Peptides against a protein of PDB entry 3V4O. Designs and how they scored, part 160

Target 1, 234 residues: chain A of PDB entry 3V4O
Amino acid sequence: DQPLAKDKVALLIGNMNYREHPKLKAPLVDVYELTNLLRQLDFKVVSLLDLTEYEMRNAVDEFLLLLDKGVYGLLYYAGHGYENFGNSFMVPVDAPNPYRSENCLCVQNILKLMQEKETGLNVFLLDMCRKRNDYDDTIPILDALKVTANIVFGYATCQGAEAFEIQHSGLANGIFMKFLKDRLLEDKKITVLLDEVAEDMGKCHLTKGKQALEIRSSLSEKRALTDPIQGTEY

## One batch from the design tools (peptide; made by RFdiffusion4, then SolubleMPNN)

Design b2_p23_8_s4 (from b2_p23_8, 10 letters changed)
Fold by OpenDDE base, seed 3:
Structure b2_p23_8_s4 (fold): chain B 234 residues (1-234), chain A 23 residues (1-23)
Amino acid sequence: as target 1 above (234 residues)
Amino acid sequence: EEEKKKKEEEIEKILEKMRESLK
């Protein structure tokens, strides 16, 4: 039987114009491309650029409220970030330099909240740096995802993104989105799809050894982004 | 579903207004 989604909702955040940090370019195009693709997949998409801490927190909170039993959710973030001892943080555009955890959004906290929503599928994609922040003394909080969480977490590093953005002029995708967009519409289990994206990144001479996609999943069911919404048969 | 769509649109509008107000 064809898996069904109760609803499909997505929140896309791209931070570029940082006040106290280097500006980025790729998030604009990446958010745009992903928005168009997800709409083709019948997702309801909210796309936001250059969010302050306050705005980001509100956006994420409201997104979490949209998650419910059987809902397919997708959260995407592109921008600056850091990782300390297993804790990952998304950096708002108004974050100070140096920034601390108090100025940022903790990914693991969001994942913890997602697992409580009994979603049919929840995808969290990060396209941000994973560098250590020596100015943050946050104590690591590591919680395992519940088996029934149906969460797929994709983490694309930006270590080679700076070089990639420099080499590309105009409206060019980031490295992760370049490969993701080619497969996103495929009718495949989401973990299989992302694994193929990871393989593509590894085979490309431009990204080999420079960029990688880390995938973590608690998905035990065959779920795809192409799954129809309940009440609509395709 | 309609309620969720409405909520989504509301969120977007609120965030856009907030962003503009901070400029």
Scores: peptide ipSAE 0.033, ipTM 0.603, DockQ to the pose 0.027
Fold by OpenDDE base, seed 4:
Structure b2_p23_8_s4 (fold): chain B 234 residues (1-234), chain A 23 residues (1-23)
Amino acid sequence: as target 1 above (234 residues)
Amino acid sequence: EEEKKKKEEEIEKILEKMRESLK
């Protein structure tokens, strides 16, 4: 029997115009293209660019309110970030230099809140750097990231991502989105889809050894982004 | 489809209000 979604909602955040950090360009194009793709998949999409800390927190809070039993949720972030001792942080555009955890949004905290929802599917995709922030002394959150059966976490990382963004003069996709967009509309279990994306990234000589996709999931059901919404005719 | 659009607009409106409050 075909899995059904009660609803489909997505929040896309792309931070580019940082006040105290290098500017990025890829998030604009990536968010735009992802928006269009998700709309083709009948997602209700909210796309936001260049969010301050306050705005990001509010956006995430509002997104979480949309998550409910049987809902398919997708949260995408592209921008600056860092990872310290297993804790991942999304950096708002108004973050100081250097930024610290109190200025950023902790991914693990958001995931914890997402776990409290009885969603049919929850996809969290991060496209940000995973470098350590030596200026952050935040105590590691132990065992905070426990992906439940309804959550799929994808972490795309690129070595020298900032340098890549600066060197690229035109509007081009980030590496992750370049490969993701080719498969996103496929009627496949989301973990299988992401695994194929990871494989594509690994085969490409341009990205081999430079960017990888880490996937964390315990999804036991064949849930796909293409799953129809209950009560809708297709 | 119309319901979807309305819901998106509602969310966008809420988020826009938040932005305006920061001005």
Scores: peptide ipSAE 0.029, ipTM 0.579, DockQ to the pose 0.029
Fold by OpenDDE base, seed 2:
Structure b2_p23_8_s4 (fold): chain B 234 residues (1-234), chain A 23 residues (1-23)
Amino acid sequence: as target 1 above (234 residues)
Amino acid sequence: EEEKKKKEEEIEKILEKMRESLK
C-alpha cells in the first residue's frame, strides 16, 4: 500500500550574481546541499546557477516535460523575487532594474502547467523575498490548485530584500535550507515535513519574526520524498 | 518493464540536454 513514484526528477535553480540587483550568497550552498540530499532520495537532479530569463524559461519548460503521470517532481528556486497581489515572480539574473512581470517567471503560471501533468507528487519550493514591486501592474492571476494535482507549494520568505544567511559548519546556508536539510530525508508526508520545518523556523530565535514558511497544497494522498521508485528494490 | 526503461532513458536524455544546453 506504499505509494510509488514512476520516477523522480528535480530542477534546482540558484540565482546569485544579478546584473542590476544586489548579489546573493546563500543560493550556492543551498543548491549544492539540496542537490546532495535529493540524490540520496534517488532524484535525478539538474542544478543550475545564475540563469538568465531565457535560460530559466527553457529550464522550466524542460522540467515540465519530465513531469508525467505518477512522476515525482521537485522544483526549487533561490534568488530574488517579488509578489504582487497573489502573483509571485522569480527574477532572472539579467532582469533589468526595475524589472517587470515580462522579465520574470510567474510562479502561478508554472503551477498551472504542473496541474496538467497528473504527477504523483509535485513539490515547488521558493526561497525568495515577497517584496512588492511597485513597477509591475500585472493583474492578479488567482487560480486555485486542482485537487487532482498532487502539488505542494512551499514559500520561504523574509521581510527584507536580502537573504538572511547563517554560517554553519563552514558553510553559509539560507535560513530555509538550514532547517529543511535536517528533515528532508525523513519518511514523512511532504506537507507534514514542511510543516515541521516551518515550526522549527518559528521557534528559532534567529528566524522568529524574520522568516517564515508558507505551505499550500492540493495533495490528497500520503506522498513522501522517500517514496520508492516503481520497480526498484531497496 | 521495457516501457519503464524507455521512459527512464528519455528522462535521462532530457536531463542531460538541460545540463548541457543551459549552463
Scores: peptide ipSAE 0.036, ipTM 0.570, DockQ to the pose 0.022; fails the geometry check
Fold by OpenDDE base, seed 5:
Structure b2_p23_8_s4 (fold): chain B 234 residues (1-234), chain A 23 residues (1-23)
Amino acid sequence: as target 1 above (234 residues)
Amino acid sequence: EEEKKKKEEEIEKILEKMRESLK
């Protein structure tokens, strides 16, 4: 019995051209490749690049409105970020230097909102820095994922760096995307798939000890990105 | 269900507009 998605929607955000922070390149290629892969998986994909705080908040809000019972959602972010005591923040391109939580989007708040949507599956993937921001004194607010949330959270980070780019297949990918793209189309439970990606990253000489993937899940059902949409026979 | 579909289409349109505005 194949699980079915009511619909599949994805929001991909790649921030590169920061006004007050180092420019990035990998998000462009990574968002592009991920877009193509997710479309092959019958996701409705919205890909946005270089979003301001206002635009990011609006994009996330609109994405959340698409989430509903039985929907498969995927949110991907690549860009600058930071983590303070368990709170992760995505940095918009217009963020000041130094940036503060008021200028950024809190990942945990978004996750909290996602778990209220009764999704069939919700995947949140972050490819950003996890360094502490000493200019942010925000008090940690950590809510555990609900057991029924069906949320899978993947956090890819480079040790000591926000991003590490490698040349692969003629493209300058982020390390996370290099390994993710090789497995993303596999018909596997999403947590198993991501675990394998994590293992691949750990075994590769290029990434061993330099970049890792942290996975957190409240998924209690067998769900895969390859699951067909209701009314279709794929 | 139909109303939901219309809402989803509207949201997709908004997001598409945002994408276009960023090009």
Scores: peptide ipSAE 0.029, ipTM 0.625, DockQ to the pose 0.023

## One batch from the design tools (peptide; made by RFdiffusion4, then SolubleMPNN)

Design b2_p24_1_s1 (from b2_p24_1, 10 letters changed)
Fold by OpenDDE base, seed 4:
Structure b2_p24_1_s1 (fold): chain B 234 residues (1-234), chain A 24 residues (1-24)
Amino acid sequence: as target 1 above (234 residues)
Amino acid sequence: MKEIDTGDKELEKKREEELKELLA
């Protein structure tokens, strides 16, 4: 007896054309690939590229409106980012240089809001660097998270490290997505799936010692992205 | 993210082919 999702909703954000920061290329392809895969998994997918702070906040708000009790929520982000004191910050394309937390979106805040929706599963796939931002001295005081045991973080890189993209002949893809896409459709508990992705990535000589997938989860049920939507027969 | 120099032309070529197929 496998878990059922009330619905499945994903927000994919790829920021690459930064105004005050190095431009990226992989988010375009990564978002595209992930969109197609998640649609095959019957996710309702909203994919957006090159969002300003205002647009990102609006996108998150709209995403949250689609969440409700038992809904699977997945947030994917590819772009610049940083991590301070365990809090992940997604950097909008119009962020100043240097950027601060007030210019960025805190993932943990989004998680808090998702918990308020009583979601069935909260998945964050963060393809961004996780180095500390020395220019941001803000220590966010977050409300205590609920104990929902339905949270999964897939970090493209380990804490304090960078995430990389590969480029050849104008085509670029993130290292994380390169391996994630090969397993995303597997009917496995999401943490098991990500663990296998981590092993695959670990075999890549390009990022050995530079980038390693980190999984952070509190998932007490065998929930998978392949879980069927309640009331739907396939 | 940062760009990485793979130093592996074979891998780069393979990746390019994969990406082209995906984007076709």
Scores: peptide ipSAE 0.172, ipTM 0.618, DockQ to the pose 0.461; fails the geometry check
Fold by OpenDDE base, seed 1:
Structure b2_p24_1_s1 (fold): chain B 234 residues (1-234), chain A 24 residues (1-24)
Amino acid sequence: as target 1 above (234 residues)
Amino acid sequence: MKEIDTGDKELEKKREEELKELLA
């Protein structure tokens, strides 16, 4: 009685070399590490760095084309971002200062489009800040999401809080990825896996009181990233 | 995300070594 995926597809985006915002360092290594891990899990992985708004929108469109009924879809983002009224916005490298919603990609819009593909699992791993953007007064009106009971959000930080990276010497890594990578290959329900990552992060003295993993899920089945692809041997 | 000052140079060094190994 093993849950099966029709296919497994992941889009990883790491933005660091912003034109008009502080440059980041961790997304480079974080995307690399996650790419290698997801490939070990038989995901088809597209990894992209330093995307403009145009390129990000195209990447998402191409990602959606790979999704279909029963497919596991995973979107990872590392970079600048914000959250207004419960909506998460990913910031492209060419975003103006200040940026607004029309300059950014709304995660909830992507989720809606993923639901239209009748995916088997929708996982969002968002390694970005979740503070409100006071320069964006737009209240987005989004279409209602379907009740699919297959959505998992892993927020690197709590609502209204910041996500952090360690920038020592020439190498940097996000705190979230530091702990996620240690457990990502475990054969466990994705929410259970993330819960364990949250506990590991909670023991980190570096981010106590500053950053904590938040899990938001409607997942009603025991689905794991390790679930085999339908038609393959396991 | 933002940079965090860990204040723990040994931890940072350890992480750097791990990353160098991974990226080698």
Scores: peptide ipSAE 0.102, ipTM 0.584, DockQ to the pose 0.500
Fold by OpenDDE base, seed 2:
Structure b2_p24_1_s1 (fold): chain B 234 residues (1-234), chain A 24 residues (1-24)
Amino acid sequence: as target 1 above (234 residues)
Amino acid sequence: MKEIDTGDKELEKKREEELKELLA
């Protein structure tokens, strides 16, 4: 039986023009290309660039409002970030230097809220660094996640590592997006798709030993981004 | 994300060229 999505909603955030941190280039094109691809997959896509903390929080809130039972939710983030105690933090463009957790958005908190919506699939694609932020000693008190078996994390880099771009190059894509976009439209279970992306990215000599895609999933169903929307005639 | 910094401009240039070729 083909899994069906009640709807498909994606929030794409690309932060580049940081006030107190190095500027990035890849998020612009990455968000653009991912937007186009997800739209081909019948996602309702909201794409935003250079969000302040306030704007990011609002965007997430609005995104959550679009989620409901059986809805596929996809959150993509490209920008600066860090990971403390297994929690991923997205850094807004107006974050101070150094930034702390109170300045950032915790992905796992968003996941918790998505679970409350009884979504059919929760996909997080995080193109950010995952190094420990030594300036943040906050131990997050997170609510326990439910066992929904519908969660997929695609980390552009492995734990404790960084995601890279060539800032001064004319390159359009970050490394993660370069390989992701080539496979995103494939009708495959999302974890299988990402695994293939991981293998493709692993062939990139520039980031070998520095950046590797990590897939963390609890997905008990063969759900794909290509899954049809329920009630839609094709 | 972070810019790749090898500490060697020539090496960075080479890596950039390799990346451009890969991404072309």
Scores: peptide ipSAE 0.091, ipTM 0.583, DockQ to the pose 0.346
Fold by OpenDDE base, seed 5:
Structure b2_p24_1_s1 (fold): chain B 234 residues (1-234), chain A 24 residues (1-24)
Amino acid sequence: as target 1 above (234 residues)
Amino acid sequence: MKEIDTGDKELEKKREEELKELLA
């Protein structure tokens, strides 16, 4: 049987103009192009740029309000970030230097809240660095995740590594989005799609040995971003 | 996300141009 989504909702965040950290450029184009692609896939898309901590938290809250049982939820983030103890932290533009977990948004906490909504699919596309933040010694106590077998993480880079851009490249994609956009509309299981993106990205000699796509998933069904919405003719 | 930093400005400039071509 063809998998069906009750609805499809995406939140895209691109942070570039940091107050106390290096400015970025790629998120602007990446968010724009991803927005257009996801809309072609009938996602309801909210795209936001340069969010403060307060604004990011509000955006996530509003995003969660759009989720419900069987809904496909997609969170995309491009900006500064770090990973401590397997937890990914998105850095708002007003974060201090150095920043700590209390200044940032924990992706796994968002996942937990998405699971409470009984979503049909949870996709996280994180275009940020995954190095440990040595200035943050906080051990987050996260609520236990449910066993939903509907989670997919696409990390633009591998564990303990960095995601790269060229700051003076003008209006150009980041490495991850360059290859993702070529395949995003394909009718394939999301993990298969991302695997192919990983292979394509591996051909980039400029970031070879520096950046590689990592896929982490617990997805027991053939779910695709192209899956039709319930009540709609396919 | 981080800018490529090789410590070699000339190499970085070269990589930047190559990346621009790849991403165009």
Scores: peptide ipSAE 0.075, ipTM 0.577, DockQ to the pose 0.342

Design b2_p24_1_s2 (from b2_p24_1, 9 letters changed)
Fold by OpenDDE base, seed 2:
Structure b2_p24_1_s2 (fold): chain B 234 residues (1-234), chain A 24 residues (1-24)
Amino acid sequence: as target 1 above (234 residues)
Amino acid sequence: MKEIDTGDEELERKREEELKKLLE
């Protein structure tokens, strides 16, 4: 009854040094810490920092090539972003100011492509702001998603809200990662795990009323990041 | 993501360099 992953692959992107936008600090540490944790979970992890649009698109393409039937795919993004009409956009470091959808990577498009790979699990951890980009009034036309019942979104913040980072002695973590890292290794259904993270984060006085974790999922199986890879001893 | 500025820039720079090396 234990779900098995054919493989586990993660792409982590942390964008901090934006050319035309405010620089961030947390993505560096967040990507590092998450990398270590996911490797402990036997994920094949590709971690990249400060990607241009071209580099981000290439990274996603390469990531998709590693996906196949039954593979667990995890995409983590920390950086600037926005959400228009329910579509999440990751902002490359070389994005213009203002940026538009054509300059950014649409997460839902990536999801569509992941579904085509017949992945066993699709996890998106998006540590970015989700405010509407008023400078982009383009309504995205996306291909319809399949009903795969294996999708989990962990948004660091609510729709229309901002995500924050906390610095201690020069080091910064995103608030989302601060709490995620404490539970990521737990052998629990990923949605349950994220729910616990949400509760932990909800106790943070610094972001009360400002940031809250949002979980959006259609996961019909008890899939966990700790699920063993098929063909390996567990 | 929105930054809460509370840290030393120099210390952060050094840490950034170290972390980048670890990610390579």
Scores: peptide ipSAE 0.165, ipTM 0.575, DockQ to the pose 0.336
Fold by OpenDDE base, seed 4:
Structure b2_p24_1_s2 (fold): chain B 234 residues (1-234), chain A 24 residues (1-24)
Amino acid sequence: as target 1 above (234 residues)
Amino acid sequence: MKEIDTGDEELERKREEELKKLLE
């Protein structure tokens, strides 16, 4: 009854040193901590910081090459971002001010490509603001997604809201990662795990009424990040 | 945009440099 992963691959991107936008601090620590945790979960982790548009696109391409039938794919992003018409856009460090969709990476496009790989699980953890970009009026025409029932989105904040970072013990973490890291290793269905993270975050007085975790999922199987990899002995 | 709860900037800078090295 235990779901199995053919393999587990994660791409972690933390953008903090923007050229034309405010610099961030949390992505560095967040990527570091998440890397360590995912490695404990036997993920093959590629962690990258401060990527240009070109580098981000290449990283995603390489990530997709590692995906195959039954593989668990996890994409984590920490940095600036926006959401227009339900589409999430990750902002590269060399993005102009203002940036537009053509300067950014659309998460839903990545999801479409992941579905083509017939992955076993697609997890997106997006630690970015989700405000509308008023400087981008482009309505993307995306291909229809397949019905794969293996998709989980963890948004650090609600639609139209901002994500925050706080300094703890001299290091800054995103609020999302602050709570995610405490539960990530738990052997629970990923949606259940994220729901618990949401409750923990809800107890944070600093972000009460300002930031709340949003979970969007279509997951028909009890899949967890702790699921073992096929062909391995434990 | 994402807001930062600021602390000791110097300490954070040093730790940031150390973490960057670990990720390289």
Scores: peptide ipSAE 0.182, ipTM 0.556, DockQ to the pose 0.313; fails the geometry check
Fold by OpenDDE base, seed 3:
Structure b2_p24_1_s2 (fold): chain B 234 residues (1-234), chain A 24 residues (1-24)
Amino acid sequence: as target 1 above (234 residues)
Amino acid sequence: MKEIDTGDEELERKREEELKKLLE
């Protein structure tokens, strides 16, 4: 009766050294910490830093090739980003200033492709700003999503808001990752786990009133990151 | 992401210290 994963695959992207935008520091440590945790959960993890548009698109393509029926897929992104018309855009390090949608990767397009693979679970953890990009007036035309009821979004910040770091804190985690890593190994439904992370982060006085975790999900089964892989003992 | 900017260096220092304590 326990849910099983056919396999578990994660792609982690941290962009810091932007050519035409402010540089970041937290993604380095955050990607490292998350990599170690997901490997403890028996995820196959690919972690990449400072990707150009070309490299990001290739990484996503390779990630999608590893997905199949019943596979758990997790995409983590830390870097610059924006949200227009409910669509999330990840910004490559070589993006121009200002950047537009054609320079960026749309998360919802990736989700569509993941659904075509008939995955068992699709998790997106997005540590980026969600402010509207006024320099991009493109209205995206996206294909309709399937009804798969296996989707979870964890946004480091709420809609229309910003995600923060403290750049002079050395090798300190970003705020989102600090609280996420404390609970990530717990054997709980992923939405319940993220809800507890949201409460923990809400107690942080540094970002009170500035940053809050948002959970958006359509998950009809009790799926956890700790779910065993089919063929293994549990 | 972006850096928190309070416009007050002393306030930022205090916040940094608080954050470091949480990360220990």
Scores: peptide ipSAE 0.159, ipTM 0.570, DockQ to the pose 0.334
Fold by OpenDDE base, seed 1:
Structure b2_p24_1_s2 (fold): chain B 234 residues (1-234), chain A 24 residues (1-24)
Amino acid sequence: as target 1 above (234 residues)
Amino acid sequence: MKEIDTGDEELERKREEELKKLLE
């Protein structure tokens, strides 16, 4: 009774060369490594770097066009971000300083649109800070999400906390990706996989008390990133 | 994201070498 995906599609966004904010280094390598891994899992992967607001919105729109009933959708983001009132906001490279929600992309809005596509699985891997943006006083009023029981959030850090990258060396890597990449190919329920990543990260002395993986899930089925695509031999 | 310093230059050097190989 193996769960099947109609298709598997991933959008990976890495923003690092910000115009009005501190530049990052890890997203480059992180996106590359994750791209390679997801392709090994037969995901159709679109990877983009340093997107403006306009480009990010277009990328998301194109991503949504690839989604359909039963399709596994995965969105990965590495860059600056914030979380206000439980909503996650991805910051484009051309965002002003300070930025507001109108300048950013709300992850929950994307999730809503994914649900409208009747996807089989919705995975969000958000490698960004989750601190409140004090310069944004907007209280988003979002439509209620449907009960689809197929949502998984992997937050690189806890609510209200920061996500870190290693920039000491010439090639930086995010802490989250450092541990995620070692387990991503395992044939396990995605929430179980992420839980193991969380344990691995928890043993890292570098981010002890600073960064911890948070998993939020309503996934009611044993779905894995390794699940075969319907119509293929396995 | 924010920068974090490992304080271990040798470890970072090794990591850098591994990553360079991956990206070649």
Scores: peptide ipSAE 0.180, ipTM 0.581, DockQ to the pose 0.520

